# Peptides against a protein of PDB entry 5B16, part 88

Target 1, 136 residues: chain A of PDB entry 5B16
Amino acid sequence: TPSRINHNERLEFLGDAVVEFLTSVHLYYLFPSLEEGGLATYRTAIVQNQHLAMLAKKLELDRFMLYAHGPDLCRESDLRHAMANCFEALIGAVYLEGSLEEAKQLFGRLLFNDPDLREVWLNYPLHPLQLQEPNT
Target 2, 136 residues: chain A of PDB entry 5B16 as posed
Amino acid sequence: TPSRINHNERLEFLGDAVVEFLTSVHLYYLFPSLEEGGLATYRTAIVQNQHLAMLAKKLELDRFMLYAHGPDLCRESDLRHAMANCFQALIGAVYLEGSLEEAKQLFGRLLFNDPDLREVWLNYPLHPLQLQEPNT

## One batch from the design tools (peptide; made by RFdiffusion4, then SolubleMPNN)

Design b2_p22_5_s2 (from b2_p22_5 with K5L R8K F12Y S20A E21K)
Fold by OpenDDE base, seed 5:
Structure b2_p22_5_s2 (fold): chain B 136 residues (1-136), chain A 22 residues (1-22)
Amino acid sequence: as target 1 above (136 residues)
Amino acid sequence: SREELLEKVKEYLDELVEEAKE
């Protein structure tokens, strides 16, 4: 029987993939003229620990982390890393127990507080050239 | 407009890129 920690690590593993996948898909469609390197740069920035930690703060995961692991999270960098991992685990759980769509919606809501920007991210109109692609 | 919104998205992402360099 896996420990709670093991289960959380497994969720983190899954969540990491989900976050990266969602990020990749949305960037791909939002920026049809952006080369792979640019897409990768944006993806890296979105999924970096610092950013994911900021998203995690919106869910008040910092309070949980400080409560559970306060003595071990005195350094800000340690807290960010832990929060990022926790965020990934959360997304993994949402995907596992819910759906990719639910994970997408949650992630999008956290990415952008501005509802207009959020809509652009979540409901991107396809470029005419993208409409012609077989994998659209 | 959508174009304006997209630019704002880019601005946010660019900020994240800069943060990633730190």
Scores: peptide ipSAE 0.659, ipTM 0.942, DockQ to the pose 0.855
Fold by OpenDDE base, seed 2:
Structure b2_p22_5_s2 (fold): chain B 136 residues (1-136), chain A 22 residues (1-22)
Amino acid sequence: as target 1 above (136 residues)
Amino acid sequence: SREELLEKVKEYLDELVEEAKE
């Protein structure tokens, strides 16, 4: 249905922005001495299709995609891209129907299986330089 | 320690960067 496809694409659009935003914010606070180029490099790596597809697999989206679109996803790259888009749409839906906090928690849980690393990502103390220059 | 955990986070991110180059 065109309307359903359009809705999914809109959710993907929103989810893409949410993932980018959350990634940017957490990297910014987690690495206060890292230059913009380094931050951008990490962000690109986190939001790349291959990585998002890996996160999507933890939610068993691969099974869903194969069930719904199996004949069209014969290539691993196609499946990876589709899974990444589906993941973004899911994050968009979580944000839309829930909150940014819920999206953040879900994203963080998927990023790190290790609860200690997850906590560092989600709950970071402010760096002294950030306290000194809060507007930077 | 937090410092040790941060290093592990960096290691994971560095791995992702390498994967992005493939």
Scores: peptide ipSAE 0.661, ipTM 0.942, DockQ to the pose 0.859
Fold by OpenDDE base, seed 4:
Structure b2_p22_5_s2 (fold): chain B 136 residues (1-136), chain A 22 residues (1-22)
Amino acid sequence: as target 1 above (136 residues)
Amino acid sequence: SREELLEKVKEYLDELVEEAKE
């Protein structure tokens, strides 16, 4: 089990970067006139434990966590933190075993239940200045 | 419209920002 824990932590490490990257990219394109501070503020809010835990709940990870670690996660704050970590590990696994695109799609689906809002998040028109950087 | 949808996205993000302050 220690090896599994280590593996999960490694996946979490990877997933954290993927979530951060995807969030950054989408915010950058969606809000071309928003200054860095605003972008960073939104990014922080999106990747905070409370929000990631909310996304994790849509996958019923709360039930999973309570089943697997119930006695250790009796406090809501502990559960949120664990769910956030688990969510990151999941995203990391999706990226690792699948692709960044698959991670992007999963993340987008969880961010917005509304398909119209999801479409805006996932499929945005590129700003003219952004079009000048095709090799990114 | 896309602009209206973007505003709704922004509203959601603003709510998250407020939650982060708690």
Scores: peptide ipSAE 0.660, ipTM 0.942, DockQ to the pose 0.865
Fold by OpenDDE base, seed 1:
Structure b2_p22_5_s2 (fold): chain B 136 residues (1-136), chain A 22 residues (1-22)
Amino acid sequence: as target 1 above (136 residues)
Amino acid sequence: SREELLEKVKEYLDELVEEAKE
């Protein structure tokens, strides 16, 4: 049986992949004319520690981190990194114990406070050119 | 419109890109 730390690290590993996958898929469909470099740039920006930490703050993970690890997280950069890791672990856990759909919904809810923007992100219609793409 | 919403999404993402450069 793995330790709590080991388990969290494993969940973080899984969550990192899930976040990257979801981000990639949504960007791909939302921006059908955007080149790979642009897609990669947006993906990097979405999954950066600072942004994930901001999303984590919406879940009040900062309070948890300061309570549990305050002395070790005196630097803002350290706190952001820890919060980002914890966020990834949480997404990993949601995927593991729930589903990819649940992870997608949670991630989308956190990405956009505006319900209209959230709707565009989560429920994107296929672009006409995507519909015309032949099967491989 | 959807197009306007997409532009707002893009604006948000562009802001994130700029933050990543800091």
Scores: peptide ipSAE 0.661, ipTM 0.943, DockQ to the pose 0.880

Design b2_p22_5_s3 (from b2_p22_5, 7 letters changed)
Fold by OpenDDE base, seed 5:
Structure b2_p22_5_s3 (fold): chain B 136 residues (1-136), chain A 22 residues (1-22)
Amino acid sequence: as target 1 above (136 residues)
Amino acid sequence: SREELLEKVKEYLDQLVKEAQE
């Protein structure tokens, strides 16, 4: 029987993939003229520990982390890393127990507090050239 | 407009990129 920690690590593994996938898909469609390097740069920035930790704060995961692991998270960098991992595990859980759509919606809501920007991210209109692609 | 909103999205992302490089 896997430990709770093991289960959390597995969820983190899954969540990491989900976050990266969602990020990739949305960037791909939002920026049809952006080259791979630019897309990758944005993706890296979005999924970096500092950013994911920021998103995690919106869910008050920092309170949980400090409560559970306070003595081990005295350094801000340690807290950010733990927060990011926790966030990934959460997204993994949402995907696992819910759906990719639910994960997408949650992630989008956290990415943008501005509802207009959120809508652009979540409900991006397809470029005419994208409409012509077979994998749209 | 959508274009304006997209620019704001880019601004946010660019800021994240900057932070990632620090």
Scores: peptide ipSAE 0.666, ipTM 0.945, DockQ to the pose 0.876
Fold by OpenDDE base, seed 4:
Structure b2_p22_5_s3 (fold): chain B 136 residues (1-136), chain A 22 residues (1-22)
Amino acid sequence: as target 1 above (136 residues)
Amino acid sequence: SREELLEKVKEYLDQLVKEAQE
């Protein structure tokens, strides 16, 4: 079990970076006139434990966590933190075993239940200045 | 419209920001 815990923590580490990256990229393209401070504020809000836990709940990770670790997660704050970590580990695993695109699609589907909003998030038109740097 | 949808996205994000500050 310690080995599994270490593996999960490693996946969490990877997933944290993937979530951060995807969030950053989409915000950057969606809001071309938003200053860095605003972008950072939105990013922080998206990747906060409370929000990631909410996304995790859509995958019923709350039920999983309570089943697996119920006695240790009786407090809501503890559960949120654990769910957020588990969500990051999941994204890390999807990236590792699948692709960044698969992680992007999963993340987008969880961010927005509304397919129209999801489409805006996932498939945005590029700003003219962004089009000038296709090789980045 | 896309603009209206983007505003809804923004509203969602603004709500998240508010929650993060609480």
Scores: peptide ipSAE 0.667, ipTM 0.945, DockQ to the pose 0.864
Fold by OpenDDE base, seed 3:
Structure b2_p22_5_s3 (fold): chain B 136 residues (1-136), chain A 22 residues (1-22)
Amino acid sequence: as target 1 above (136 residues)
Amino acid sequence: SREELLEKVKEYLDQLVKEAQE
């Protein structure tokens, strides 16, 4: 079904931007003294296929992918890539049909199983010096 | 404390960075 494939790819495109945006915002506020290079390094690590695939596994997307595309996903790297793309498409769909806040909450819940770490990620207090910066 | 929790977040991120380099 070319139409469904194209739709999923479009959602992936949107989701990729949302994931990177959310990641950037949270890193920016959580680490006010970290230089751009460090922020970029953490962002790259968070949005890498291997990590996103791990997050996708928490949603049992691995079972879904193997069920729907098993014959085409014989290699682990192929499955990981597909899962990461599917995860991005999911985030894109949540943003599109819901809100950025909903995407933020879902992403945060998946990032950290520990509720205390999740709280730090999701609800960061602004550093006093950050009050002079544009709010996001 | 928040500082301790933030350190744990860093540890997680550092691990991800390491994995990205492998």
Scores: peptide ipSAE 0.670, ipTM 0.946, DockQ to the pose 0.874
Fold by OpenDDE base, seed 1:
Structure b2_p22_5_s3 (fold): chain B 136 residues (1-136), chain A 22 residues (1-22)
Amino acid sequence: as target 1 above (136 residues)
Amino acid sequence: SREELLEKVKEYLDQLVKEAQE
């Protein structure tokens, strides 16, 4: 039986992959004419620690972190990193115990407070050129 | 419109890119 820390690290590992996968898929469909470099740039920006920490703050993970690890998280950069890791672990847990769909919904809800933008992100229509793409 | 919303999404992402470059 793994320790709590080991379990969280494993969940973080899984969550990191889930976040990257979801981000990649949504970017791919939302921007059908964007080259790979642009897609990668947006993906990197979305999954950066600062951004994930911001998403984590919406879940009040900052309060939890300061309460549990305050002395070790005096620097803002340390707090952001810890919050990002915790966020990844949470997404990993949601995927593991729930589903990819639930992880997608949670991630989308956190990405955009605006419901219209959220709708575009979560429920994207296929571009006409994507519909015309032949199967390999 | 969807196009307008997509532009707003791009603006948000572009902002994130700028922050990543800092």
Scores: peptide ipSAE 0.669, ipTM 0.946, DockQ to the pose 0.875

Design b2_p22_5_s4 (from b2_p22_5, 8 letters changed)
Fold by OpenDDE base, seed 4:
Structure b2_p22_5_s4 (fold): chain B 136 residues (1-136), chain A 22 residues (1-22)
Amino acid sequence: as target 1 above (136 residues)
Amino acid sequence: SREELLKKVKEFLDKLVKEAQA
């Protein structure tokens, strides 16, 4: 179990970076005229624990967490935090075992319920001023 | 249109920001 816990924390670490990166990249391309402060504000809102927990709930991770750690997660705030961490670990695992593209697709599917908004998030045309930028 | 969709995405994000600041 110590190894499992360590592994999960490592996946969380990786997933945190992946979520941060994907969010940053998509915001950067979608809003080419938005200043850094605005981009950062949106990123913060997207990756905050409260929001990630909501995304986790779409995967029914709340049920999983209550099953695995119910006695320790009786408080809503504790559950939310745990769900956010678990979500990050999941994204980390998807990236590790799959690809960044798979992580991107999963994150996008969860981020937007509206398929049209999801499409524009995932498949953004490059702005003329962004043509020289790396397409990451 | 894409412009309209971007507007809606922005509105969605603005909502998240407000929730974060609450």
Scores: peptide ipSAE 0.682, ipTM 0.950, DockQ to the pose 0.923
Fold by OpenDDE base, seed 5:
Structure b2_p22_5_s4 (fold): chain B 136 residues (1-136), chain A 22 residues (1-22)
Amino acid sequence: as target 1 above (136 residues)
Amino acid sequence: SREELLKKVKEFLDKLVKEAQA
């Protein structure tokens, strides 16, 4: 039986993949004319530790982290890194115990505070060219 | 409009990119 730490690291591993996948899919559909490099740039920005830490803060994981690891998180950078990892683990857990859809909804909800932008992100209408891709 | 919203999404992402590169 894995230790608690090992379990969390495994969830983090899974969550990292889920976040990467979801981000990739949404960017791909939202920006059909954007080259791979541009897509990758946006993906990197979305999944960077600093950003994931901000998303984690929306879930008040900072309070949890300070409670659990306060003595080791005196530096802001350490807290951000820990929060990002914790966020990935959380997404991994949501996917594992729930579904990819639930992970998608949670991630999208956190990604955009503006409900209109969130709607565009979550429910992206396919571009006409995307609709025609199967015929190419 | 959706197009306008997409522009705002892009602006948001561009901001994240700048933050990532900082």
Scores: peptide ipSAE 0.683, ipTM 0.949, DockQ to the pose 0.884
Fold by OpenDDE base, seed 2:
Structure b2_p22_5_s4 (fold): chain B 136 residues (1-136), chain A 22 residues (1-22)
Amino acid sequence: as target 1 above (136 residues)
Amino acid sequence: SREELLKKVKEFLDKLVKEAQA
């Protein structure tokens, strides 16, 4: 069996894709008139390490990191990177053991503290042009 | 309204962008 480290790295790999996908989908639907560059800019901002680390902090993953890896995470940037990776692994695990919907809900809950904004992010009406696209 | 909420979402995202570029 693979080591726990290898398993976590694999989960991170999966979670990275899930986070990217969910972010892309929601941005696409929320901003139907926004050009690709704008969508990409927002996506980058959402999935950047510092932001994912902030989301991880809401789950108190920082305390977990310090408990498990404290001596090796003396720099703030190192901790941030580790937290972001851990967050991705968590999302990957939620997707793997649960569903994409569960990952979506968790991610949305963490993205927005305001329930009204969260609702807009999670539940949106389809744009008329989007209704014409079979893959959207 | 939905439009107002969308504006607020965009404002939130704009702030994230600024933070990313800082």
Scores: peptide ipSAE 0.687, ipTM 0.950, DockQ to the pose 0.892
Fold by OpenDDE base, seed 1:
Structure b2_p22_5_s4 (fold): chain B 136 residues (1-136), chain A 22 residues (1-22)
Amino acid sequence: as target 1 above (136 residues)
Amino acid sequence: SREELLKKVKEFLDKLVKEAQA
């Protein structure tokens, strides 16, 4: 329905911003000596459709997409794009209906399967230089 | 250690970068 499509697109818009923001913040703290270009490169890689589609697959959104829109998704690239958009909409919904923290936790859980890496990502200890930041 | 974990995170991200540029 047109109304559902519009709503999903709005959620996608919001989710895109949330994913970008979370990614940016975590990269910033994890890599205090990495230049802006490097941070941007990592961010781009994290939020690319191919990667977001992979995260979406962990949520079994591919099954949902094929069930609901199978005939419209005859190409792999179309499926990836749709899954990425759906993932963004989901993050947007989690933020909207829940909180940024909930979105952060969900994204982190999906981003890293390794719990130790996930912990570093989610609970990044401040680097000594970051601890000295108040003196700058 | 944290340093080792950060290296692994970086390796993971580097892999994603390569995939994005492929």
Scores: peptide ipSAE 0.686, ipTM 0.950, DockQ to the pose 0.855

Design b2_p22_6_s1 (from b2_p22_6, 8 letters changed)
Fold by OpenDDE base, seed 1:
Structure b2_p22_6_s1 (fold): chain B 136 residues (1-136), chain A 22 residues (1-22)
Amino acid sequence: as target 1 above (136 residues)
Amino acid sequence: DEERRAELLARIKALLDELAAE
């Protein structure tokens, strides 16, 4: 039987993939004229530890971390990394126990505080030019 | 409607630009 730590690491592994996938899909549809390099830059920015830690803070995971691992997280970089990992594990768990849609909704709610921007992100409607593109 | 969407996308892009600069 794997330890709780091992289980969290597995969830983190899964969540990392889910976060990256969701980010990639939404960026792809939102910015149909953006080159691959630009898409990759935005993806990296969204999934970087510093940003994921900020999202984790919205869920008050920092308080959880300090409660459970305070003495081990004295350095800001350590806390940030741990929070990012915990966030990924959470997304992994939501996907595993729920669905990709639930993971998408949670991630989107955290990405944007502005409800109008959130709606655009979550719905990622096809651009009129995409609708006119021939099937390939 | 499309104009509004374009404005929102521009705002999203601006936020992402800021994020990428960190």
Scores: peptide ipSAE 0.669, ipTM 0.945, DockQ to the pose 0.839
Fold by OpenDDE base, seed 2:
Structure b2_p22_6_s1 (fold): chain B 136 residues (1-136), chain A 22 residues (1-22)
Amino acid sequence: as target 1 above (136 residues)
Amino acid sequence: DEERRAELLARIKALLDELAAE
């Protein structure tokens, strides 16, 4: 049986892929005329540690980190990295124990505070050029 | 409706542009 730390690292590994995938899919559908470079730029921006750490703060993971690892996190960059990893692990856990849809909903809920923007992000119509692709 | 969606998409793009500029 793997240690708790090992388990979290495995969840982070999974969550990283889920976050990357969800981000890619939504960007792809929302911006059908955006070239690959633009899509990649937005994806990088969304999944970068700094941004994921901000999302983690919305879940009060910063408080968790201070409680569990306060003495070990002396640098802000270290905290951001740890929070980002923890966020990914959480998404991984939601996917693992729930579904991709549940992970999608949680992620989208955190990405946009504006409910109208969130609605567009989560519930996009298929573009005519995308009709041959899976509805996901 | 379509116009509303367009403006919402523009707002999303603006936010992403800002995020990408960080």
Scores: peptide ipSAE 0.671, ipTM 0.946, DockQ to the pose 0.879
Fold by OpenDDE base, seed 3:
Structure b2_p22_6_s1 (fold): chain B 136 residues (1-136), chain A 22 residues (1-22)
Amino acid sequence: as target 1 above (136 residues)
Amino acid sequence: DEERRAELLARIKALLDELAAE
């Protein structure tokens, strides 16, 4: 049986891939005319430690980190990195124990505080044939 | 509405631009 630290690192590894994948898929569909360089730039921005740490703060992981690891997180950059890792581990756990859909929903809820933007992010633009639907 | 959706996408892009500038 792996140690708790080893287990958390494994979840982080998985979560990193899930966050990267979800981000890539949503950007690809949301911006069909955006070149690869632009897509890559936005992906990098979304998954960078600073941003993931901000998302983690919405879940109050900062309070948890300071409680559990305060003495080891005296630098702001160290705290951001640790929070980003914890966020990835959380997403990894949600995917592992739940589903990709659940991970997608959680990630989307945290990405945007504005519910209208959140809805667009989660549901992608509609195909032209779908414009005939009343809920467009 | 597609027009509303386009507007929202533009707002998302603006937020991502800000994020990329950090």
Scores: peptide ipSAE 0.672, ipTM 0.944, DockQ to the pose 0.852; fails the geometry check
Fold by OpenDDE base, seed 5:
Structure b2_p22_6_s1 (fold): chain B 136 residues (1-136), chain A 22 residues (1-22)
Amino acid sequence: as target 1 above (136 residues)
Amino acid sequence: DEERRAELLARIKALLDELAAE
């Protein structure tokens, strides 16, 4: 049986992939005219540690991290990094125990506070050019 | 409806631009 630390690292590994995948898919469909470089830039921005830490704070993971690892997280940058990793592990766990859809919903809910923007992100219609892609 | 969606997408893009600038 893996150690708890090992388990979290494995979940982080999985969660990292899930977050990247979901981000990529949504960006791809939402911005059909955006070049690859732009898509990559937005993906990087979304999955960067600072941003994921912000999302983690919405789940009060900062309080959890300070409780569990406070002495090791004296610097804000250390806390952000730890929070980002914890967030990835959480998403990994949601995917593992639930589904990709559940991970998508959770991630989307955290990405946008504005419900209208959230709705577009989560439930985007396919662009007309994307709709006709199968015919090409 | 489509116009509204376009506006919302523009707002999303603006937020992403801000995020990318960090």
Scores: peptide ipSAE 0.665, ipTM 0.945, DockQ to the pose 0.847

Design b2_p22_6_s2 (from b2_p22_6, 12 letters changed)
Fold by OpenDDE base, seed 3:
Order: sequence, then C-alpha cells, then structure tokens
Structure b2_p22_6_s2 (fold): chain B 136 residues (1-136), chain A 22 residues (1-22)
Amino acid sequence: as target 1 above (136 residues)
Amino acid sequence: SEKRRQELLAKIKAYLDKLAAE
C-alpha cells in the first residue's frame, strides 16, 4: 500500500536523524579532546549502512528481509542497504511512540554487547565545570 | 575507577577505529 510505504519512509527519515543525533552527542562527550574531523569520522563509521545492518542483524531483521523481500534483494549490498533503512525506521518508531531516552537505550544496547562498554557509552561524562569525576 | 573508565574508552575507540577503516 502506497500509504504504508510513505509511512515507513517517513519513519526512516526520522530515525536517521535520531541515530545521527544520538551518535553525535555521545561522541562529543566521550572524546572531549578529539577534533571535529575525528568526531565526524567516527560518526560516519557508526551510521554507515554496513554498520547499521550489522546492528539490525542482532534484531534478526535479516531473516525478516529475506522472507519478506527476498525476490527484490539479489545482492548483499542491496540487503545491507535495506536492513539499514529498516533499522532507522525502527529507531524512528521507538522515538515516535516512546521517547528519545528509549531510542538511546535501544541503540546503546545494540552498539555494545559488553555491558561495561555499554554503560560507558550511555553514561558519558559531564563537563568538568558541571561535575568532577572521582580519581579512583 | 577513572583508570577502568579510560581502559573501556580505549576499547570503544578501538572498535570505532576498526569501523572507520572499513
């Protein structure tokens, strides 16, 4: 249905922005000494289709894509691109129906399987003028 | 601890470096 297709594309649009924003904020705080070029490089790396598709695999979106869209996906690159878009739509939906915090939590959970790394990513340090972290 | 945090940050950076190289 054309209306459903348009809705999914709109969700992808929203999700793309959310993923971009969350990635930017976390990188900014996690790497306070990293220049803009470095931040941009990491952001690009995180949000690239190949990486988002990898995250999508953790949700088994690849199985869904092959089942529902197999005839339209002849190349691995096409599948990867479709999975990335689907992932963005999912994040967009989580933001729309839930909150930015929920999107943040889901994204962080998928980025890092290691709970320690996940916690560092999700709980980025505050500015020194706001809070000084303990030395231990 | 801050030391542990820095170690974890280094691991995150290493992961990102690998992604950036792809």
Scores: peptide ipSAE 0.682, ipTM 0.948, DockQ to the pose 0.900; fails the geometry check
Fold by OpenDDE base, seed 2:
Structure b2_p22_6_s2 (fold): chain B 136 residues (1-136), chain A 22 residues (1-22)
Amino acid sequence: as target 1 above (136 residues)
Amino acid sequence: SEKRRQELLAKIKAYLDKLAAE
């Protein structure tokens, strides 16, 4: 039986892939005229530790991390990295025990507090007008 | 409306641009 740490690392591994995949899919459909380089830039921006840590803070993972590992997190960058990893592990767990849809919904809710923006983000399938005018 | 959707997309893009600039 793997240790709790090993399990969390495995979940992080899975969650990293899920976050990247979801991000890629949504960007691809939302920005049909954006070149690969631009898509990659936005993906990197979304999944970078700083941003994931920001999302993690909305779940108060910072409090959890400080409670559980405070003495070992002496630098802000270390905390951000740890929070990002925990966020990925959480997404991994949601995917594992739930579904990709549930992971998508959770991720979307955290990405945008504005429900209108969230709805646009989550509604990633090509809009009819995008099909007609893909370069717009 | 489509106009509203485009406005919202622009806001999303602006947010992403900001993130990418960090």
Scores: peptide ipSAE 0.680, ipTM 0.948, DockQ to the pose 0.897
Fold by OpenDDE base, seed 5:
Structure b2_p22_6_s2 (fold): chain B 136 residues (1-136), chain A 22 residues (1-22)
Amino acid sequence: as target 1 above (136 residues)
Amino acid sequence: SEKRRQELLAKIKAYLDKLAAE
């Protein structure tokens, strides 16, 4: 069995993919008229370390990180990077132990504090043109 | 309503635009 550190890194690897995938899917359906470049820009914005770190704060991961790794996290940039990685590992764990749906729900809850925005993000209706894609 | 949904989408886009500007 891998070490605790290796296990966390593996979860981070998985979580990174899950976050990227979920983000991509939701952006694709929410913005049917947005070109690939715009979609990619928004995806990058959502999954960037500083944003994921902000989401991680909502889970109080900052307190955890400072407790566990305080001496190595004197700089805010270091803390953000560590928090982002930890957040990815957490999402990876949720997916691994639960499901993609559970990861989706958690991610959505963290993305938007406004329940109305959250609802749109999580439960978007498909655009008529998107409904035609299966025939393409 | 569709109008409300469009308003919410606009808010989401605004949020994403802010993130992209960082």
Scores: peptide ipSAE 0.675, ipTM 0.949, DockQ to the pose 0.893
Fold by OpenDDE base, seed 1:
Structure b2_p22_6_s2 (fold): chain B 136 residues (1-136), chain A 22 residues (1-22)
Amino acid sequence: as target 1 above (136 residues)
Amino acid sequence: SEKRRQELLAKIKAYLDKLAAE
């Protein structure tokens, strides 16, 4: 059986991919006229450590990290990095033990506290141009 | 309405622009 550290690192690996994928898909549909560079910029912004750490704080992972590691996370940058990794591991676990839909819902809830913005993010109607795209 | 949706999208975009500026 892998160590807890190894298991968390594996979950982080999976979660990183899930967060990246979900972010990409939602941006693609929300902004049908945005060029690839703009989509990539927004994706990077959403998945960057400082932002994921902000999302993690909503789950009180900061308190957890300080409780568990305290002295090892005395630097703000170290704490952000650890929180981001922990957040990715959490998303990975939700996907692994639950579903992509559950991961999507959790991620959306954390991204936007405003339920109207959350609704737009999670439930995007297809743009007319997207409906006209041929299957490739 | 579509108008409301566009307003909400603008708010999302503003948020993303802020994040991208960090």
Scores: peptide ipSAE 0.681, ipTM 0.950, DockQ to the pose 0.887

